Peptides against a protein of PDB entry 5K2M. Designs and how they scored, part 23

Target 1, 273 residues: chain A of PDB entry 5K2M
Amino acid sequence: MRIGITYTVLRREEMAIKERAGEFGEVVMLHEDDLLFPGNYDLDVVIIRNVSHFKALYTARLFESEGIPTVNSSRLIFEAGDKLFATLRLAGKVPVPEWKAALSEGGALRVPDSLGYPLVSKPVFGSWGRLLAKVNDRDSLEAVLEHRKWMKNPLYGIHYFQEFVEKPGRDIRSYVIGGEFVGAIYRYSNHWITNTARGGKAEPCSDPEVEELSVKAWEAFGEGALAIDIFESEKGLLVNEVNPNMEFKNAARVTGADMAGKLVEYAVEVAKT

## One batch from the design tools (peptide; made by RFdiffusion4, then SolubleMPNN)

Design b1_p10_2_s2 (from b1_p10_2, 7 letters changed)
Fold by OpenDDE base, seed 5:
Structure b1_p10_2_s2 (fold): chain B 273 residues (1-273), chain A 10 residues (1-10)
Amino acid sequence: as target 1 above (273 residues)
Amino acid sequence: SLEEALRNLG
């Protein structure tokens, strides 16, 4: 078996995936600079690890067009990597924070009539809590909307909002690969944005309710490898978002779970289908 | 750091 791995930066995750993939066959590392299409790629499957959501999406679709399956698929990257599209999938299967989408400034200004204050403004794309805003009042909402008008990417004109969820100084990140729950962690932060990339501590999460909810959240998409962000709220557990291009170095370290091995095993299964 | 570089590349 020949396993491709596309990447932008060789992180701990890509190194671990490479190491595990070597146990199943020949590994072909493909930096973004190595990729030209159409091409003659002799590969049975490609693991997509490009940092950019859009580069990952297009890379996956390009390999698929040549008859080479990818993990994740272009479909999954498209649907899970957009916060609004992910919410649309999740909302029919699992509890999610209350949300609204608006397609204009005028529509966005009416969102508090439904969600109230405080609310959270999110771009539909992006990672590490970039451009997240806690909006406490009308003045703050107007400021966020004004700034969005001057952003170059037209996708910033898609206005996605959630209720502000009061969290107990932490959130949960779980991992589901091929429908199997692999592990979960608590991410601690004194800030309302709980991201371990911003200096948060991680601890193992062993909760059967988290496991069940995580699998159900994955079933909303029905394929691939997903990281799932879950909030502990007064309403119970809420699935906030999913990530089809997951970082897992902290989770693997804290839980001892072989995330890279599980990802490679799933990719091998996909190659044989 | 790699983390800072990733924040800028995302």
Scores: peptide ipSAE 0.008, ipTM 0.465, DockQ to the pose 0.195
Fold by OpenDDE base, seed 4:
Structure b1_p10_2_s2 (fold): chain B 273 residues (1-273), chain A 10 residues (1-10)
Amino acid sequence: as target 1 above (273 residues)
Amino acid sequence: SLEEALRNLG
């Protein structure tokens, strides 16, 4: 078994994945600078750990074009890593926050007619809560839309909105790999954006409802390794988003779950299929 | 920080 691992930066996650992969076979670490295509890669599977969503997506697709399966697949990265496309998958299987998508400023200005205020403006791509805006009123909506006009990337012209969900000062991040629930954490924040990348504490989450919902959310995609962000709302649990390029250092530390091992085990299974 | 650097790579 020859396992490739693509990466941008050797984080705690990549180090753990490397270590665990070494127990299953030969490990080939592939920095982004090492990736040239077409190439003569002798690998049974590649674990995709590029930081950039787009680099991860294209890397996966490039390996797949050479007959090498990836974890995650380019399909999964594409569908799960785009907030709107992920919502389209999730909405058919699990409760999600109310959402609207608009393809023009004129359309976007009508979103409050359906969602009301406050609402959340999200770019369809990006991590770490970047460019998330709590839109409390018409003036704020107009400002967000005006700024988007001057953003260079055309994808910023895709207007994705959610209802603002009141949360109890935390959210839940769960992990499902190959359809198996691996673990979950609470992420605490005093800010409405609870992403641990902005600081906060993590605590174990042991909730059967979270486990069940997480598996159902994974089933909306039907493959791979996903981190799942869940809100505790007045309406119950809502699946907010998924991440096909999951960070798990905090979750692994807090829960004791072998996230890296589970990811490698799944990659080995994919290689054998 | 490393996290800040990573945020800038996305």
Scores: peptide ipSAE 0.008, ipTM 0.467, DockQ to the pose 0.188
Fold by OpenDDE base, seed 3:
Structure b1_p10_2_s2 (fold): chain B 273 residues (1-273), chain A 10 residues (1-10)
Amino acid sequence: as target 1 above (273 residues)
Amino acid sequence: SLEEALRNLG
């Protein structure tokens, strides 16, 4: 068994994955600078750990074009890593926050007629709450739309909105790998954007409803390793988004779950199919 | 496939 690991920065997650992969076979670390295509790669599977969503997506697709399976697959990275495409998958299987998509400024200005205020504006790509806006009124909506006109990336012209969900000062991040629930944490924040990467406290989450919902959310995609973000709302649990390029250092520390081991085990299974 | 999906989105 030859396991490739692509990476941008050797983080604690990549070190843990490397260590566990070494128990199953030969490990080939592949920094982004080492990746040229077409290439002659002798690998049974590649674990994708590039930091950039787009670099991860293209790296996965390039290996697949050479007959080498990846974890995650390019299909999963594409569908799960786009907030709108992820919503389309999730909405068919699990409760999600109410959402609207508009393809023009004129369409976007009508979104409050359906969602009301406050609403949340999100880019369809990006992480760590980048360019999230809580839109409280018409003036704020117009300002967000005006700024979007000057953004160079055409994907910023895709207007994705959600209802604003009141949360109890925390959200839930769960992890499902190969259809198995691995663990979950509460992420505490005094800000409406909850993210542990911004210095929030994490605690273990042991809730059977979270476990069940997390597995169902994963089944909307049907493959790979996903981090799942869940809101505790007045309507019950809502699946907000998924991440096909998960960080798990804090979750592994807090829960004691062997997330790196589970990821490697799944990659080995993928290599054998 | 991803290629088919991308083509259909274009």
Scores: peptide ipSAE 0.009, ipTM 0.474, DockQ to the pose 0.024
Fold by OpenDDE base, seed 1:
Structure b1_p10_2_s2 (fold): chain B 273 residues (1-273), chain A 10 residues (1-10)
Amino acid sequence: as target 1 above (273 residues)
Amino acid sequence: SLEEALRNLG
């Protein structure tokens, strides 16, 4: 078996994936600079680890066009990596924060009539809490919308909003691979954005309700490897978002779960189908 | 930092 691994930066996750993949066959590391298409690649499966959502999406689709399956698939990356498209999948299966989408500034200005203040403005794409804004009032909403007009990418004209969820100084990140729950962590922060990439502390989360909800959230997509972000709210557990290109070094460290191994095992299964 | 660099790549 020949296993490709595409990457932008060789992180601890990519090193762990490479090491575990070597137990199953020949490993071919493919930096973004090595990728040209069409390329007639001789691979049985490709694990996608590009940092950029769009680079990951297009890389997956390009390999699939040559008959090579990917983990994750381009379909999953597309649907899970867009916050609005992911919400559309999740909302039919699990509790999610209240949300609104608007396709114009005029529409966006009416969102508080439904969600109230404070609300959260999110771009539909991007990671690590970039361009998240807690909008406390009308003046702040107008400012966010004004700034979006001057951003070059037309996707910033897609306005996605959520209710502001009061969290107990933490959120939960769980991991589901091939429909199997692998583990979960608490991410602690004094800031309303709790992402560990912004300085949050990670601790193990052992909660059967989190495990059940995480599997149900994965079933909304029905394939691949997902990190799932869950809020603890006064309304109960809410699935906020999913990530089809997960970081797991902190989760693996604190839980002891073999996330890299589980990802490789799933990729091997995909290669055999 | 590496984390800042990764955020800029994403």
Scores: peptide ipSAE 0.013, ipTM 0.470, DockQ to the pose 0.191; fails the geometry check

Design b1_p10_2_s3 (from b1_p10_2, 7 letters changed)
Fold by OpenDDE base, seed 5:
Structure b1_p10_2_s3 (fold): chain B 273 residues (1-273), chain A 10 residues (1-10)
Amino acid sequence: as target 1 above (273 residues)
Amino acid sequence: SLEELLRNLG
């Protein structure tokens, strides 16, 4: 077994994945600078750990074009890594926050007619709460839309909005790999954006409802390794988003779950199919 | 289908 691992930065996650992959065969670490295509790679599977969503997506697709399966697949990265496309999958299977998409400023200005205020403006791509805006009123909406006009990437012209969900000072991040629930954490923050990357404290979450919902959310995509962000709302649990390129160091630490091992085991399974 | 479209774009 030859296992590739693509990466941008060697984080604790990538180190753990590398270590566990070594138990199954030869490990080939592939920094982004090492990737040229077509490359005639001799690998049975590639674990995609590029930090950039788009680099991860294209890397996965490029390996797949050479007949090498990836974890996650380019399909999963595409569908799960875009907030709107992920919502389209999730909404058919699990409760999600109310959402609207608009393709113009004129359309976006009508979103509050459906969602009301406050609402959350999200880019369809990005991580760590980047460019999330809590929009409390019309003036704030106009400001967000004005700023989007001057952004270079045309994807910023895709206007994705959610209702603002009042959270109890935390959210839940769960992990499902190959359809198996691996673990979950609470992420505590005094900010409405609860992200461990922003200094949030993590604690174990042991809730059967979270486990069931997480598996159902994963089933909306039907493959791969996903981190699932869940809100505790007045309406019950809501699946906010999924991440096909998950960070798990904090979750692994506080839960004791072998997330790296589970990811490698799944990759080995994928290699054998 | 939407799913097919997404798969083809992925």
Scores: peptide ipSAE 0.011, ipTM 0.468, DockQ to the pose 0.023
Fold by OpenDDE base, seed 4:
Structure b1_p10_2_s3 (fold): chain B 273 residues (1-273), chain A 10 residues (1-10)
Amino acid sequence: as target 1 above (273 residues)
Amino acid sequence: SLEELLRNLG
């Protein structure tokens, strides 16, 4: 078994994946600078750990074009890593925050007619809560839309909105790999954005409802390894988003779950298919 | 910080 691991930065996660993969076979670490295509890669599977969503997506697709399966697949990265596309998958299977998408400023200005205020404006791509805006009123909406006009990437012209969900000062991050629930944590924050990359504490989450919902959310995609962000709302549990490029160092530490091991085990299974 | 660097790369 030859396991490739693509990466941008050697984080705790990549170190853990490397270590665990070594128990199953030969490990080939592939920094982004090492990736040229087409290439003669002698690998049974590649674990995609590129930081950039787009680099991860293209890397996965390039390996797949050479007949090498990836974890995650380019399909999963594409579907799950775009907030709007992920919502389209999730909405048919699990409760999600109310959402609207608009393809123009004129359309976006009508979103409050359906969702009211406050709204959350999200770019369809990006991580660590970047460019999330709580839109409390018309003036704020106009400002966000005006700023988007001057952003160079055309994807900023895709306007994705959610209802603002009142949370109890925390959210839930769960992990499902190959359809198996691996673990979950509470992420605490005094800010409406609960992303651990902005600081905060993590605690274990042991809730059967979270486990069930997490598996159902994964089933909306039907493959791979996903981190799942769940809100505790007055309406019950809501699946906010999923992440196919999951960070898990905090969750692994807090829960004691072998997330790296589970990821490698799944990759080995994919290689054998 | 490493996290800041990662945010800039993502």
Scores: peptide ipSAE 0.009, ipTM 0.471, DockQ to the pose 0.193
Fold by OpenDDE base, seed 1:
Structure b1_p10_2_s3 (fold): chain B 273 residues (1-273), chain A 10 residues (1-10)
Amino acid sequence: as target 1 above (273 residues)
Amino acid sequence: SLEELLRNLG
């Protein structure tokens, strides 16, 4: 078994994945600078750990074009890594926050007629709460839309909105790999954006309802390794988003779950299929 | 921090 691992930065997650992969076969570390295509890669599977969503997506697709399966697949990265496409999958299986999408500024200005204020503006791509805006009124909505006009990437012209969900000073991050629930954490923050990358603390979450909902959210995609963001709301648990390029350092530390091992085991299973 | 750096690289 020859296991490739693509990466941008060698983080604790990539080190743990490398170590666990070594128990199953030969490990080939591939920095982004090492990736040229077409190529004759001698690999049975590639674990995708590129930081950039688009780098991860294209890397996965390029290996697949060489007949090498990836974890995650380019399909999963594409569908799960886009907030709108992920919402489309999730909404058919699990409770999600109310949302609207508009394809023009004129359409976006009508979103409050359905969602009201406050609402949340999100880019369809991006990580760690970048370019999230809590929009409290019409003036703020107009400002966000004006700024988006001057952003170079045309994807910023895809306007995705959610209702603002009041949370109990925390959210939940769960992990499902190959359909198996691996673990979950609470992420605490005094800010409405609770991502640990913005200074949130992590604690273990042991809730059977979270476990069940997390598996159902994964089933909306039906493959791969996903981190799942869940809100505790007055309406119950809501699946906010998923991440096909999951960070798990804090979750592994807090829960003691072998997330790196589970990811490698799944990659080995994919290689044998 | 490493996290801040990664946010800027994304």
Scores: peptide ipSAE 0.008, ipTM 0.473, DockQ to the pose 0.183
Fold by OpenDDE base, seed 3:
Structure b1_p10_2_s3 (fold): chain B 273 residues (1-273), chain A 10 residues (1-10)
Amino acid sequence: as target 1 above (273 residues)
Amino acid sequence: SLEELLRNLG
């Protein structure tokens, strides 16, 4: 078994994945600078750990074009890594926050007619709450839309909105790999964006409802390794988003779950199919 | 596949 690991930065996650992969076979670390295609890669599977969503997507597709399966697959990265496409999958299986998508400024200005205020503006791509805006009124909406006109990436012209969900100062991040629930954490923050990457604390979450919902959310995609972000709302649990390029160092530390091992085990299974 | 997805979206 020859296991590739693509990466941008060697983080705790990549170190743990490398270590666990070594138990199953030869490990080939592939920095982004090492990747040229077409290539002659002798690998049975590649674990995709590129930081950039788009670099991860294209890296996965390039290996797949050479007959090498990836974890995650380019399909999963594409569908789960776009917030709107992910919402389309999730909405058919699990409760999600109310959402609207508009393809023009004129359309976006009508979103409050359906969602009301406050609402949240999200780019369809990005991580760590970048370019999330809580929009409390018409003036704020107009300002967000005005700024979007000058953003260089055409994807910023895709206007994705959610209802603002009141949360109890925390959210839930769960992990499902190969259809198996691996673990979950509470992420605490004093800000309405409860991301541990911004200095929040993490605590174990042991809730059967979270486990069931997380598996159902994974089943909306039907493959791979996903981190699942869940809100505790007055309406109950809502699946906010999924991440096909998960960070898990805090979750692994807090829960004791072997997330790196589970990811490698799944990659080995994928290699054997 | 990604290619199929892109064709369906194009």
Scores: peptide ipSAE 0.012, ipTM 0.508, DockQ to the pose 0.023

Design b1_p10_2_s4 (from b1_p10_2, 6 letters changed)
Fold by OpenDDE base, seed 4:
Structure b1_p10_2_s4 (fold): chain B 273 residues (1-273), chain A 10 residues (1-10)
Amino acid sequence: as target 1 above (273 residues)
Amino acid sequence: SLEDALRNLG
């Protein structure tokens, strides 16, 4: 078994994945600078750990084009890593925040007629709560839309909105790998954007409802390793988004779950199919 | 921080 691991930065996650992969076979670390295609890669599977969503997507597709399966697959990265496309999958299987998509400024200006205020503007791509805006009124909406006109990337012209969900000062991040629930954490924040990347306390989440919902959310995609962001709302649990390039250092530390091992085990299974 | 650097790579 030859396991490739692509990466941008050797984080704690990549180190853990490397270590665990070594127990299953030969490990080939592939920094982004090492990736040229077409190439002569002798690998049974590649674990994709590139930081950039797009680099991860293209890396996965490039390996797949050479007959090498990836974890995650380019399909999963594409569908799960885009907030709108992920919502399209999730909405058919699990409760999600109310959402609207608009393809023009004129369309976007009508979103409050359906969602009301406050609402959340999200880019369809990006991590770390980047360019998330709580839109409290018409003036704020107009400002967001005006700024989007001047953004170079045409994807910023895709207007994705959600209802603003009142959360109890925390959200939930769960992890499902190969259809198996691996663990979950609460992420605490005094800000409406609950992301551990912005600083926050993590605590174990042991809730059977979270486990069940997380598995159902994973089933909307039907493959791979996903981190799942869940809101505790007055309406119950809502699946906000998923991440096909999950960070898990905090979750692994807090829960004691072997996230890296489970990911490697799944990759080995994928290699054998 | 490393996290800040990673944010800029996305």
Scores: peptide ipSAE 0.008, ipTM 0.478, DockQ to the pose 0.187
Fold by OpenDDE base, seed 1:
Formats: sequence, C-alpha cells, structure tokens
Structure b1_p10_2_s4 (fold): chain B 273 residues (1-273), chain A 10 residues (1-10)
Amino acid sequence: as target 1 above (273 residues)
Amino acid sequence: SLEDALRNLG
C-alpha cells in the first residue's frame, strides 16, 4: 500500500501520522510545493493535512479526479469546513446555537431582531477564531459590517451570526474518526474564545453525553475524521462547529488516545474500499 | 464528490 500525506507545515500531528502510516505501507510525504496536477500519482489513498481550508479542499478534489481517495474527502472538507454549511448539516441532527445568515448589509442589520444582543459575527471560513466578533450593540454591528464591505474576498459578504453562548470558562473539543469516538478535552480560557491555538489549557473530558452527542454530530456528515466543538450552555450541550482539518497534539497528549493511529487505520480502510 | 455537494446546494 502507498499512502500519501499532503502538508503545508510538518507539525507534531503530521509527524505522528507519518510514523503510524509507515506501519501499514510505503509513505509518500507531499509538501504543497510538490503538488502539480494532472500528475498521474501512484497512491492508494491520500491523507490531507494542508493547513489552509481551500488548499485542503482543492488538493482533495484534484487527487479524487485521478481516482485516488482522500481522508478527508473533498465533499466532507467542503461541507464541514464552511461554518454555515456545517450548521445546515448539524441543525438537522443535534442541538446547535441559534443562528442567522444574511446575504446583504440590509439583511444583517435585521439579525438582532431575532437573535438579540450580544451576538457573534463569524466569517463562514477560517480557523483559530480569526475575525470572530462579539457584537454587543447596534454601533458595533454597523462597524463590523462596514469593515466587511472593504474586505477583498467576496465570501466576507456572507454574514453568519450566532447567539452569544455563556460558557463556564471552557468549551469541549471531541474527536470522531470513521464514526468511532476517539476522545475529548476541555479547553479553558478566561476569554470568550476558548481555542487552544490561542493559549488555552486542555484537560481530559470523560462524559458519556459528550460521547453520544459527538457521534451524532459526525453522523450528520456520515464520513471521515472530524474534530467537534461543543458548548456547555444553560440549554445543555450545543454543537458549535466541526473541523475536517483537525489539530490533535494537545488532545492526544492529555487523553492518551492514539488519534494519529486511528486516522491512519481509517485511511487504510478507505483505500481498501 | 465536490460536484455533487455543489449541485445539492444549488
């Protein structure tokens, strides 16, 4: 078996994936600079580890066009990596924060009529809490919308909002691979954005309700490897978002779960189908 | 596929 691994930066996750993949076959490391298409690649499966959502999406689709399956698939990356499209999948299966989407500034100005203040403005794409804004009032909403008008990417004109969820100084990140729950962590922060990439502390989360909800959230997509972000709210557990390009070094360290091994095992299974 | 996903969204 020949296993490709595409990457932007060789992180601890990519090193662990490479090491575990070597137990199953020949490993071909493919930096973004090595990728030209069409290329007639001789691979049985490709594990997608590009940092950029769009680079990951297009890389996956390009390999699929040559008949090579990817983990994750371009379909999953597309649907899970867009916050609005992911919400559309999740809302049919699991509890999610209240949300609104608007396609114009005029529409966006009416969002507080239904969600109230404070609300959270999110771009539909991006990672690590980039361009998240807690909007407390009309003046701040107008400011966010004004700034979006001057951003070059037209996707910033897609306005996605959520209710502001009061969290107990933490959120939960769980991991589901091939429909199997692998593990979960608490991410602690004094800031309303709790992402560990911004310096949050991680601790193990052992909660059967989190495990059940995480599997149900994965079933909304029905394939691949997902990190799932869950809020603890006064309404109970809410699935906030999913990530098809998971970081797991902190979760693996804290839980002891073999996330890299589980990802490789799933990729090998995909290669054999 | 991505194409199928795009068609389902259109």
Scores: peptide ipSAE 0.010, ipTM 0.463, DockQ to the pose 0.024
Fold by OpenDDE base, seed 3:
Structure b1_p10_2_s4 (fold): chain B 273 residues (1-273), chain A 10 residues (1-10)
Amino acid sequence: as target 1 above (273 residues)
Amino acid sequence: SLEDALRNLG
């Protein structure tokens, strides 16, 4: 078994994945600078750990073009890594926050007619709450839309909105790999954007409802390794988004779950199919 | 284009 690991920065997650992969076979570390295509890669599977969503997507697709399976697949990275595309998958299987998509400013201005205020404006791509806006009124909506006009990336012209969900000062991040629930954490924050990357406290989450919902959310995609963000709302649990390029250092530390091992085991299974 | 979007992400 020859396992490739692509990476941008050797983080704690990549070190853990490397270590566990070494128990199953030969490990080939592939920094982004080492990746040229077409290439003669002698690998049975590649674990994709590029930091950039788009670099991860293209790296996966390039290896697949060489006949080498990836974890995650380019299909999963594409479908799960876009908030709107992920919502389209999730909405048919699990409860999600109410959402609207608009393809123009004129359409976006009508979103409050359905969602009301406050609402949340999200880019369809990006992590760590970048460019999330809580929109409390018409003036704020107009300001967000005006700023989007001057952003160079055409994807900022895709207007994705959610209802604002009141949360109990925390959210849930769960992990499902190959259809198996691996673990979950609470992420505490006094800010409406809950993210451990911004200095929030993490605690273990042991809730059978979270486990069941997480597996169902994964089944909406049907493959790979996903981190799943869940809100505790007055309406019950809501799946907010998924991440196909998961960070798990804090979750592994807090839960004691061997997330790196589970990821490698799944990659080995993928290599054998 | 998607290529332009990729370049703009750095």
Scores: peptide ipSAE 0.007, ipTM 0.532, DockQ to the pose 0.050
Fold by OpenDDE base, seed 5:
Structure b1_p10_2_s4 (fold): chain B 273 residues (1-273), chain A 10 residues (1-10)
Amino acid sequence: as target 1 above (273 residues)
Amino acid sequence: SLEDALRNLG
């Protein structure tokens, strides 16, 4: 078994994946600078760990074009890594926050007619709570839309909004790999953005409802390794978003789950199908 | 670094 690992930065997660992959076969570390296509790659599977969503997507598709399967697949990265496309998959299977999409400023200005205030503006791509805005009123909405006009990437012209969910000072991050629930954590923050990448504490989450909901959320996509963000709301548990290029160092530390091992095991299974 | 990679994203 020859296992490739593509990466931008050698993080704790990539080191753990490398270590576990070495137990199953030969490991080939592939920095972004090493990747040229078409190429002659002697690999049975590639684990995609590029930091950029787009680089991950294209890297996966390029290996697939050479007949080499990837974890995650380009399909999964595409559908799960876009917040709007992910919402479209999730909404058919699990409870999600109320959402609206608009394709123009004029359309976006009508979103509060359906969602009310406060609402959350999100870009369809990006991580770590970047460019999230809590929009409390019309003036704030106009300001967000005005700023988006001057951003270079045309994807900022895709306007995605959610209802603002009142959370109990925390959210839930769960992990499902190959359809198996691996673990979950609470992420605490005094800010409405609870992402631990911006600080906060993580604690183990042992809740059967979270486990069941996480598996159902994964089933909306039907493959791969996903981190799942869940909100505790007055309406119950809501699946906010998923991440096909997950960070798991905090969750692995807090839960004791071998997330890197589970990811490698799944990649080996994919290589054999 | 991860920080440098993040600065180049977006």
Scores: peptide ipSAE 0.006, ipTM 0.470, DockQ to the pose 0.146

